# Designs tried in a protein design run: peptides against a protein of PDB entry 5YCA. Part 77

Target 1, 132 residues: chain A of PDB entry 5YCA
Amino acid sequence: RSLPAERNPLYKDDTLDHTPLIPKCRAQVIEFPDGPATFVRLKCTNPESKVPHFLMRMAKDSSISATSMFRSAFPKATQEEEDLEMRWIRDNLNPIEDKRVAGLWVPPADALALAKDYSMTPFINALLEASS

## One batch from the design tools (peptide; made by RFdiffusion4, then SolubleMPNN)

Design b2_p16_8_s1 (from b2_p16_8, 5 letters changed)
Fold by OpenDDE base, seed 3:
Structure b2_p16_8_s1 (fold): chain B 132 residues (1-132), chain A 16 residues (1-16)
Amino acid sequence: as target 1 above (132 residues)
Amino acid sequence: SELDEELAASGSEILP
């Protein structure tokens, strides 16, 4: 696959300690037609453009939005590039199907694999370890 | 906090 050429400078080093990011995560309850569900969110701000994106985890099963990861990592990506990556994820990883939420969601192991590819390992580790 | 308000306001972005 071909990932976008330019990456968010926030993710210049994927070997940093993740623990300072844990307390920055926030839990949020969202009401759905079939009842409430809790999510954990982490605000990630591009240090150059100052544009924020929110990484998202389902609290109950720890599924993470691959879409949110991609959009945060590649702020100049086209919709075509995003679609290509999401198709790759469907073909090569183990995404879950949840009609209640938008985007493509993956289990923790897949999220960490993507994090390595996107240079986001500290942020995904923090998101996974945060309490709900 | 301001961060909590931002998160609450943006929650709708994951809804279909």
Scores: peptide ipSAE 0.099, ipTM 0.725, DockQ to the pose 0.255
Fold by OpenDDE base, seed 5:
Structure b2_p16_8_s1 (fold): chain B 132 residues (1-132), chain A 16 residues (1-16)
Amino acid sequence: as target 1 above (132 residues)
Amino acid sequence: SELDEELAASGSEILP
């Protein structure tokens, strides 16, 4: 498949050590109609534009927002490019459905597959290993 | 969504 031409320079090196990123993650409890749920967030700031994006994990089952990953990796992508990638994910991976949250969410193995494609492996490893 | 609203209102450390 085709991905957007320009990638966030934060992700220039997929081989970096992820361990320094673990303490940068933050847990957040959100109240939903059916009760509280905990999420883990990692604030990723583009070193050139200084625009931040938050990578998101559901604490309970470690599902990760593919939408947040894509928007962080490709900040200049069009809506059409995003829609195309989300359709690819639905057709080729194993996304979950949760009416409480926005975006497309995937299990850990799929998140790591996407991380490899987007050059985000250290950041997704840190997000998965962080405490909640 | 509620999640979007919480994220928009919350702060966190900046990763370089």
Scores: peptide ipSAE 0.044, ipTM 0.716, DockQ to the pose 0.106
Fold by OpenDDE base, seed 1:
Structure b2_p16_8_s1 (fold): chain B 132 residues (1-132), chain A 16 residues (1-16)
Amino acid sequence: as target 1 above (132 residues)
Amino acid sequence: SELDEELAASGSEILP
């Protein structure tokens, strides 16, 4: 697969300690037709553009939005590039079907694999370790 | 989706 050429400068170093990011995460309860669900969010602001994106985790099963990861990592990506990556994820990883939420969600192990590809490992580690 | 609406409305309010 081919990932977009330009990456969010926030993710310039994949080797940073993730622990300072843990307390930056926040839990949010969202009401759905079938009941409430808790999400953990991490605000990630592009240091150049100042545009924020929120990385998202479902608290219960720790599934993470691959879509949120991609959009944060590649702010100049086209919809076609996103679609291509999401198809790759469907074909190569283990996405979770949840009709309540938008985007493509993956289990923790897959999220960490994507994090390595997107240079987001500290942020995904923090998101996974945060309390809900 | 409902998630998108909730995030749009409250995302900046609940996160630093």
Scores: peptide ipSAE 0.049, ipTM 0.743, DockQ to the pose 0.114
Fold by OpenDDE base, seed 4:
Structure b2_p16_8_s1 (fold): chain B 132 residues (1-132), chain A 16 residues (1-16)
Amino acid sequence: as target 1 above (132 residues)
Amino acid sequence: SELDEELAASGSEILP
């Protein structure tokens, strides 16, 4: 598959130690019609544009928002490029259906596979290891 | 902290 040409310079090195990022994660309780659910979030700021994106994890089952990953990794991507990648994820990985939340969510193993493709492995490792 | 406030305020990003 083809990914967008320009990537967030925050992710220039996929081999960095993730442990310093763990304490930067934050838990958030969100109220849904069927009750509260806890999410873990990591603020990722593009060092050039200064625009932040939040990587998202469901605390209970560790599902990760693939949509949040893509948008953070490829800040200049078109909607068509995003749609193409989300279709690829649906066809090749194991996305989870949750009608309570927006975006496409994937289990931890799939998130790490995407992280390798997007060069953001340290950030996803930190998000997965953070407490809720 | 400002970080905590920003994270708390952006919960709507994942709501349908």
Scores: peptide ipSAE 0.100, ipTM 0.726, DockQ to the pose 0.249; fails the geometry check

Design b2_p16_8_s2 (from b2_p16_8, 7 letters changed)
Fold by OpenDDE base, seed 4:
Structure b2_p16_8_s2 (fold): chain B 132 residues (1-132), chain A 16 residues (1-16)
Amino acid sequence: as target 1 above (132 residues)
Amino acid sequence: SALDEELAASGTALLP
């Protein structure tokens, strides 16, 4: 696969300690037609453009939004580039689709694999370890 | 809301 050329400068160093990011995560209960569900989110702001993206985790099973990871990592990606990566994820990982929320969601192990590819390991570790 | 817009932009829009 071919990932977009330009990456969010927020993720320039994949080896940073993730623990300072844990308290920046926020849990939120959202009401859906079939009942409430808790999500954990981490606001990630591009230090150059100042555009934020929220990385998202389903609290119950720790599924992570692969779509949110991609959009945060590659701020100038086209829709075609996103579609290509989402197809790769469908073919190579174990994504799930949830009727309550948009995007592709992946289990923790897959999220960490993507995090390595996108240079987001500290942020995904923090999101996974945050309380809900 | 502002949160809804940010979630949508992040690819995690709430679905009806």
Scores: peptide ipSAE 0.435, ipTM 0.901, DockQ to the pose 0.858
Fold by OpenDDE base, seed 2:
Structure b2_p16_8_s2 (fold): chain B 132 residues (1-132), chain A 16 residues (1-16)
Amino acid sequence: as target 1 above (132 residues)
Amino acid sequence: SALDEELAASGTALLP
């Protein structure tokens, strides 16, 4: 598949140690109509544009938002490019849709596969290892 | 809230 041409400079080095990012993650209990759910967030700021994106994990099953990963990795991507990637994920990975939150979510193994493609492995490792 | 807007922009909007 074809990914957008320009990637967030935050992810220039996929080999960095992820452990310093772990304490930057934040767990939050969010109230929904059917009860509370815990999410873990990691704020990722593009060092050039200063635009932040939040990577998110559902604490219960460790699902990661693929949508947020894509938007963070490819800040200038068009909606069409995003739609194409989300379709690819649906066709090739094991995504879920949760009625409580927008976007396409994937299990940890799929998230790490995407992280490799998007050059953001340290950030996803940190998000997965953070306390909840 | 500002956080809600940031989450929405990130593609992880909280849905009612």
Scores: peptide ipSAE 0.443, ipTM 0.903, DockQ to the pose 0.860
Fold by OpenDDE base, seed 3:
Structure b2_p16_8_s2 (fold): chain B 132 residues (1-132), chain A 16 residues (1-16)
Amino acid sequence: as target 1 above (132 residues)
Amino acid sequence: SALDEELAASGTALLP
């Protein structure tokens, strides 16, 4: 597959220690008609544009939003490019579509696979290890 | 809530 040409410079080094990012994560309980659910988020700011995106995890099953990862990694991607990547994820990984939230959500192993592709490994490790 | 807005902006909008 083809990924967008320009990547967020925040992710220039995939080998950095993830542990300093863990305390930067935030958890919050959201009320849904079917009951409460906790989400964990990590604010990721593009150091050049100063535009933030938030990586998102469902606390209970550790599903991570592939959509949030893509949008953070590729800030200049078109909707068409996003749609193509989401199709690839559907065809090659094990995403879920939760009826409570938009986007594609993937289990931890798939999230880490995507993280390698997007050069986001430290950030996804931190998000997965954060308390909820 | 603040998280609602963050979710929406990140492509993970809460659904009714």
Scores: peptide ipSAE 0.435, ipTM 0.899, DockQ to the pose 0.852
Fold by OpenDDE base, seed 1:
Structure b2_p16_8_s2 (fold): chain B 132 residues (1-132), chain A 16 residues (1-16)
Amino acid sequence: as target 1 above (132 residues)
Amino acid sequence: SALDEELAASGTALLP
């Protein structure tokens, strides 16, 4: 598949140690009609544009927002490019749709597969290992 | 809120 040409310079090196990022993660309890749910988020700021994106994990089952990953990795992507990637995820991975939150969410193994494709491995590892 | 806007921008907006 084709991914957008320009990638967030924050992710220039996929091989970096993730452990320094773990304490940067923050847990948040969010109240929903059906009860509370804890999310873990990692603020990822594009060093060039200074625009932040929050990578998100559902604490309970460790599902990761693939949408947030894509938007963070490809800040200049068109909506069409995003739609195509989300369709690819639906067709090739194991996403879930949670009515409480927007976007496609994928299990940890799928998140790490995407992280490799997007050069985000340290950030996703940190997000997965962070306390909730 | 600012957080809500940032979550929306990141594609993880809270849904009613």
Scores: peptide ipSAE 0.427, ipTM 0.897, DockQ to the pose 0.858

Design b2_p16_8_s3 (from b2_p16_8, 6 letters changed)
Fold by OpenDDE base, seed 5:
Structure b2_p16_8_s3 (fold): chain B 132 residues (1-132), chain A 16 residues (1-16)
Amino acid sequence: as target 1 above (132 residues)
Amino acid sequence: SELDKELAESGTEILP
């Protein structure tokens, strides 16, 4: 597969220490028909454009939104490019189905694989380690 | 809300 050419400068260094990002994560409990569920989010702001995106984790099973990762990593990507990547994820990784959330979500191991591809490893590690 | 808009834009809209 091919990824968009331009990447968010926030992710220029995949080797950064993730620990300073942990306290920046925020947890939220949301009520659903079958009971409450907790989500953890991390606000990631492009240092040049100042446009923010939220990375998101389901607290219980640590599923991560692949859609949010892609949109944050590739700010100039087209919808077509996003659709192609999401199809690749469906075909090659192990996305979960959950009617409570939009977008495509993947388990922690897959999220870390994507993080390596998108140069987002510190941010995904922080999101996975944050308290709920 | 502003947060709801940003979550939607991020592709992480939650559907309670």
Scores: peptide ipSAE 0.586, ipTM 0.933, DockQ to the pose 0.739
Fold by OpenDDE base, seed 3:
Structure b2_p16_8_s3 (fold): chain B 132 residues (1-132), chain A 16 residues (1-16)
Amino acid sequence: as target 1 above (132 residues)
Amino acid sequence: SELDKELAESGTEILP
């Protein structure tokens, strides 16, 4: 597959220590008809454009939003490029369907695979290790 | 809210 050419400079170095990012994560409890659910988010700001994106984890099963990862990693991607990547994820990984959330979500192992592709490993590690 | 808008833009809109 082909990923967008321009990547968020926030993810320049995939080898950085993730531990300083852990306390930057925030947990939020959302009320649903079936009961409460906790989500963990990490605000990721592009150091050049100053535009923020939130990475998101469902606390219960540690599912990660692949859509948020893509949009954060590739801020200038077109909708067509996003659709292409989401199709690839559906065809090659193990996405989870959940009507409570928008976008495409994947289990932790798949999230880490995407993180490697997008150069986001420290951020996904921090998101997965954060308390909820 | 502003947070809701940012979450939607991030592709992580929550639908209670």
Scores: peptide ipSAE 0.588, ipTM 0.933, DockQ to the pose 0.744
Fold by OpenDDE base, seed 2:
Order: C-alpha cells, then sequence, then structure tokens
Structure b2_p16_8_s3 (fold): chain B 132 residues (1-132), chain A 16 residues (1-16)
C-alpha cells in the first residue's frame, strides 16, 4: 500500500530503545456507564513543527489507537490518505469497535505491525509496557 | 479542556 510521503522526524530511527519512553506515559481513569476504564497516553511531539499527538492504549486489553499512530507518523497526510489507510486496516488487520472511543483501534500485535510500517516501534512498545 | 482538544485532534477522543 501507499503511505504518505512525509513522516514525522520523531520516528527517524525505529531501532532505538523504548524503555526511556515508558515513564513518559500517563494513565487516566474515565467513568463510563458500566464502570471505570483506564487509558494510557503518550505525548509525541514532532521535533520540527512542535505539534503534539497523543498515542493511546486501552489499559485493560491493550488496544491501541491506529488513528493516533497514523496522524502522529504522517503530520501532513490528507484526510483522504487517512481514510485509505483506515480502510486498509479494516481489510487487513483486526480492528475493534468501541463506542466509547473515536477512531480506529487495533490489538497489540496489529499495533506493532503498524508501528513497523510507520517506523514508531519504540513508542508503541513503551505504550504497551507502561503501567496503568 | 486543552487536553480534550489535543485528544480530539489526535483522533483519540474518549466518549463517556
Amino acid sequence: as target 1 above (132 residues)
Amino acid sequence: SELDKELAESGTEILP
């Protein structure tokens, strides 16, 4: 598939150690009608533009927002490019549907597959290993 | 809040 041409320079090296990123994650408890749920977020700031994006994990099942990954990785992507990638994810991976959250979310294995494609493996590893 | 806005922009808006 085709991905946007320009990638966030934050992700220039996919091989870096992820452990320093773990303590940068933050957990947040949200109250829902059927009880509380915890989300873990990692603020990822584009070193060039200084625009931040939050990567996010549902703590309990470790689902990761694919939408946030894409938007962080490809800051200049068009809505059409995002839509195409989200459709690809729906067709090729195993996204979940959850009315509590916006965007497209995927299980850990799929998130790591996307991370490899987007060159953001350390960030997803950190997000997955962070405490909640 | 500012955080809510940033979460929305990130595509991770939570809808309680």
Scores: peptide ipSAE 0.587, ipTM 0.933, DockQ to the pose 0.748
Fold by OpenDDE base, seed 4:
Structure b2_p16_8_s3 (fold): chain B 132 residues (1-132), chain A 16 residues (1-16)
Amino acid sequence: as target 1 above (132 residues)
Amino acid sequence: SELDKELAESGTEILP
């Protein structure tokens, strides 16, 4: 696969310690017809454009939004580029379907694999370790 | 809300 050429400068160093990011995460309980569910989010702001994106985790099973990862990592990506990457994820990883949320979501191990590809490892580790 | 808009743009819109 081919990833977009320009990456968010926030993710220039994939080797940084993730622990300072943990307290920056926020949990929110949402009420659904079949009961409440908790989501954990991490606000990631592009230091150049100042445009924020939220990375998101479902607290219960630690599923991570692959869509949010892609959009944060590649702020100038086209819809076509996003669609191609999401197709690759469907074909090569283990995404889940959940009608309560938009986008494509993946298990923690898959999220960390994507994080390596997108240079987002510290941010995904923090999101996974944050309390809910 | 602004948060809702940012979540939607992030591709993480929640659909209760």
Scores: peptide ipSAE 0.587, ipTM 0.933, DockQ to the pose 0.747

Design b2_p16_8_s4 (from b2_p16_8, 8 letters changed)
Fold by OpenDDE base, seed 5:
Structure b2_p16_8_s4 (fold): chain B 132 residues (1-132), chain A 16 residues (1-16)
Amino acid sequence: as target 1 above (132 residues)
Amino acid sequence: SELDKELEESGTGILP
């Protein structure tokens, strides 16, 4: 597949220590018709444009929003490029189905595979290890 | 809400 050419400079180094990012994560309980569910989010700000994006995890099963990852990693991507990547994920990975949330969500192993492709491994590791 | 705004901007949303 072909990923967008320009990547968020926040992710220039995929080898950084993730531990300082763990306390930056925030857990939030959201009420649904069938009961409460906890989500964990990490604010990721582009150091040049100052535009923030929030990476998102469902606390219980650690599913992560692939959509949030893509939009954070590729700030200049078109909708067509996003659609292409989401189709690739559906065809090659194991996205989960959850009627409570929008976007495409993937299990932890798939999230880490995407993180390697997007050069954002420290951020996904921190998100996965954060308390809920 | 603030959360809804942040989710929308990030490409992730909570459905009603």
Scores: peptide ipSAE 0.193, ipTM 0.823, DockQ to the pose 0.784
Fold by OpenDDE base, seed 3:
Structure b2_p16_8_s4 (fold): chain B 132 residues (1-132), chain A 16 residues (1-16)
Amino acid sequence: as target 1 above (132 residues)
Amino acid sequence: SELDKELEESGTGILP
């Protein structure tokens, strides 16, 4: 697959310590028809454009929004590039089915695999370790 | 909600 050429400069170094990011995560309960669910989010601001994106985790099973990861990592990506990557994820990883949420969500192991590809490892580690 | 707005901006969303 081909990832977009321009990556968010926030993710320049994927070897940085993730622990300072943990307390920056926030949990929030959302009410659904079948009951409440908690989401954990991490605000990621592009240091150049100052545009924020929020990485998202479902607290219960630690599923991560691959869509949020992609859009944060590649803010100038086209819809076609996103569609291509989402198809790749469907074909090569193990996305979950959840009718309560939009976008493509993946289990923790797959999220970490994507994080390596997108140079987002510290941010995904922090998101996964944050309390809910 | 604030989370709904954050999800929308991030390419994610909560479906009814």
Scores: peptide ipSAE 0.189, ipTM 0.820, DockQ to the pose 0.746
Fold by OpenDDE base, seed 2:
Structure b2_p16_8_s4 (fold): chain B 132 residues (1-132), chain A 16 residues (1-16)
Amino acid sequence: as target 1 above (132 residues)
Amino acid sequence: SELDKELEESGTGILP
């Protein structure tokens, strides 16, 4: 596959310690018809454009929004590039099906695989380790 | 809400 050429400068170093990011995560309880569910979110602001994106985790099963990861990592990506990547994820990873949420969500292992590709490992580790 | 807007822009929406 081909990822977009320009990446969010926030993710210039994939090897940084993730622990300082953990307390920046926030838990949010959302009510659904079948009961409440907790989500964990991490606000990631592009240091150049100042545009924020929220990385999201379902607290219980630790599913991560791949869509949010992609959009945060590649702020100048076209819709076509996003569609291509989402198709790749569907074909090569194990996205979940959850009608309560929009976007494409993946299990923790897949999220970490994507994080490596997108240079987001510290942020995804923090999101996964945050309390809910 | 503002949060809803931010989530939408992030590509993650919570559906009712």
Scores: peptide ipSAE 0.170, ipTM 0.811, DockQ to the pose 0.749
Fold by OpenDDE base, seed 1:
Structure b2_p16_8_s4 (fold): chain B 132 residues (1-132), chain A 16 residues (1-16)
Amino acid sequence: as target 1 above (132 residues)
Amino acid sequence: SELDKELEESGTGILP
C-alpha cells in the first residue's frame, strides 16, 4: 500500500520511551443508551502546525481508533488516501464494529502494527498502558 | 463543544 508522503514531525522517532506519555492520557466516561463506557484519550499536537489530534482507546477491550491514528500521523493526507488506508485495514487487519463510535477501530495488536507503519509506537504503547 | 470539535477533527466521533 501507499501511505502519504509527509508525516507529523511529532512521530519522527518510533523508538522513544513511551512511559512519559502515560500520565498525559485521560480517561473519559461517556453515557450511551446501553450504558456507560470509558475511553482513554491522548492529545497529540503537531509541533509545527500546533494542530492537535486525540488518539483514543476504548478502555474495556483496548480497541483503538485507526482513523485518529492516520489523521494524526498524516496531517496533509487527502480523503482519498485515508479511504484507501481504511480499506487496506479492513482487508488486512481485524477491525471491530461498534455502533457507538465513528471511524475505524482496531484491536491492540493491530493498533501496534499500524503504529509501526506510522512511526507512532510510543504513543500507542502509552495509550494502551494508561489507567482507566 | 470544543471537545466535540477536536474529536471530529481527529477522525473519532462519539455517536448518540
Scores: peptide ipSAE 0.181, ipTM 0.817, DockQ to the pose 0.750

## One batch from the design tools (peptide; made by RFdiffusion4, then SolubleMPNN)

Design b2_p17_3_s1 (from b2_p17_3, 5 letters changed)
Fold by OpenDDE base, seed 3:
Structure b2_p17_3_s1 (fold): chain B 132 residues (1-132), chain A 17 residues (1-17)
Amino acid sequence: as target 1 above (132 residues)
Amino acid sequence: SELEEEMKASGVERKPV
């Protein structure tokens, strides 16, 4: 597959310690028609553009939004490039589609595989370890 | 709300009912 050429400079070093990022995560209870659900989010700001994106985790089963990862890693990607990557994820990983929220959600092991591809390992480790 | 705008920007918007 072909990933977008320009990556968020926030993710220039995939080997940094993730521990300082853990307390920056925030838990949020969201009310849905079928009942409440808890999400954990991590704000990631592009150091050049100053535009923030939020990485998202479902607290209950630790599923991570692959869509949120892609949009944070590749802020200048086209919709066509995003669609192509989401298709690759469907074909090669184990995503789920949730009835409450949009995007593709992947289990922790798949999230870490994507994190390696996107150079986001410290951020995904922190998101997975954060309390809910 | 701010949360809903954050979710929308991140591609995880609430699905309509």
Scores: peptide ipSAE 0.616, ipTM 0.931, DockQ to the pose 0.858
Fold by OpenDDE base, seed 2:
Structure b2_p17_3_s1 (fold): chain B 132 residues (1-132), chain A 17 residues (1-17)
Amino acid sequence: as target 1 above (132 residues)
Amino acid sequence: SELEEEMKASGVERKPV
């Protein structure tokens, strides 16, 4: 697959220690028709554009929004590029489409695989370790 | 809400009931 050419400079170093990011995560309960669900989010700001994106994890099963990862990693990606990557994820990983929230959600192992591809490993590790 | 706006921006907005 072909990932977008320009990546968020926030993710220039995939080897950084993730632990300082853990306390930056925030848990929030969202009410849905079938009951409340807790999400953990991490605000990731592009140091150049100053535009924030929020990485999202479902607290219950630790599923992470691949869509949020992609949009954060590739803020200048076209819709076609996003669609292409989401299709790749469907075909190669184990995503779920949640009934409550949009996007593709992947289990921790898949999230870490994507994180490696997107150079987001510290951020995904932090998001996974954060309390809910 | 603020959270909902953040979710929408990140592509994880609530699905219609």
Scores: peptide ipSAE 0.621, ipTM 0.931, DockQ to the pose 0.878; fails the geometry check
Fold by OpenDDE base, seed 5:
Structure b2_p17_3_s1 (fold): chain B 132 residues (1-132), chain A 17 residues (1-17)
Amino acid sequence: as target 1 above (132 residues)
Amino acid sequence: SELEEEMKASGVERKPV
């Protein structure tokens, strides 16, 4: 598959220690029609544009939003490029579509596979290890 | 909520009922 050409410079080094990022994560409970759910989030700011994106994890099953990962990693991607990647994820990984929230959500192993492709392994490791 | 705003910023929006 082809990924967008320009990547968020925040993810220039995939080998960094993830542990300093763990305390940057935040958990919050929000209410849905069928009950409350806890999400863990990590604010990721593009050091050049200063535009933030939030990586998102469902606390209960540790699913991570592939959509949030893609949008953070590729801030200049077109909708077509995003759709193409999401289709690839559907065909090659094990995503779920949640009834409460939009996007494709992938299990931890798949999230780490994507993280390698997007050069954001430290951030996903931190998000997975953070308390909820 | 604050989280909902952050979720929208990330492309994760609450689905309508």
Scores: peptide ipSAE 0.619, ipTM 0.931, DockQ to the pose 0.743
Fold by OpenDDE base, seed 4:
Structure b2_p17_3_s1 (fold): chain B 132 residues (1-132), chain A 17 residues (1-17)
Amino acid sequence: as target 1 above (132 residues)
Amino acid sequence: SELEEEMKASGVERKPV
């Protein structure tokens, strides 16, 4: 597969220590028509554009939003590029589609595989280790 | 809300019931 050419400069170094990012994560209970669910969020701001994106984890099963990862990593990606990557994820990983929230959600191992591809390993490790 | 708009931009929007 091919990924978008321009990557968020926030992810220029995939080898940084993730520990300082852990306390920046926030747990939140979100109310849905069928009941509450807890999520863990990490706000990631592009240092050039100053545009923020949230990386999101479901507290219950530790699923990570692959859609949020992609949009944060590739801020100038087209809808066609996103659709292509989401199809690749469906064909090669183990995503789920949740009835409450949009996007593709992947288990921790798949999230870390994507993180390596997108050069955002420290951020996903922090998100996975944060308390809920 | 402002937070929900940011979540929507990140691709994590509430699905309609």
Scores: peptide ipSAE 0.618, ipTM 0.931, DockQ to the pose 0.868

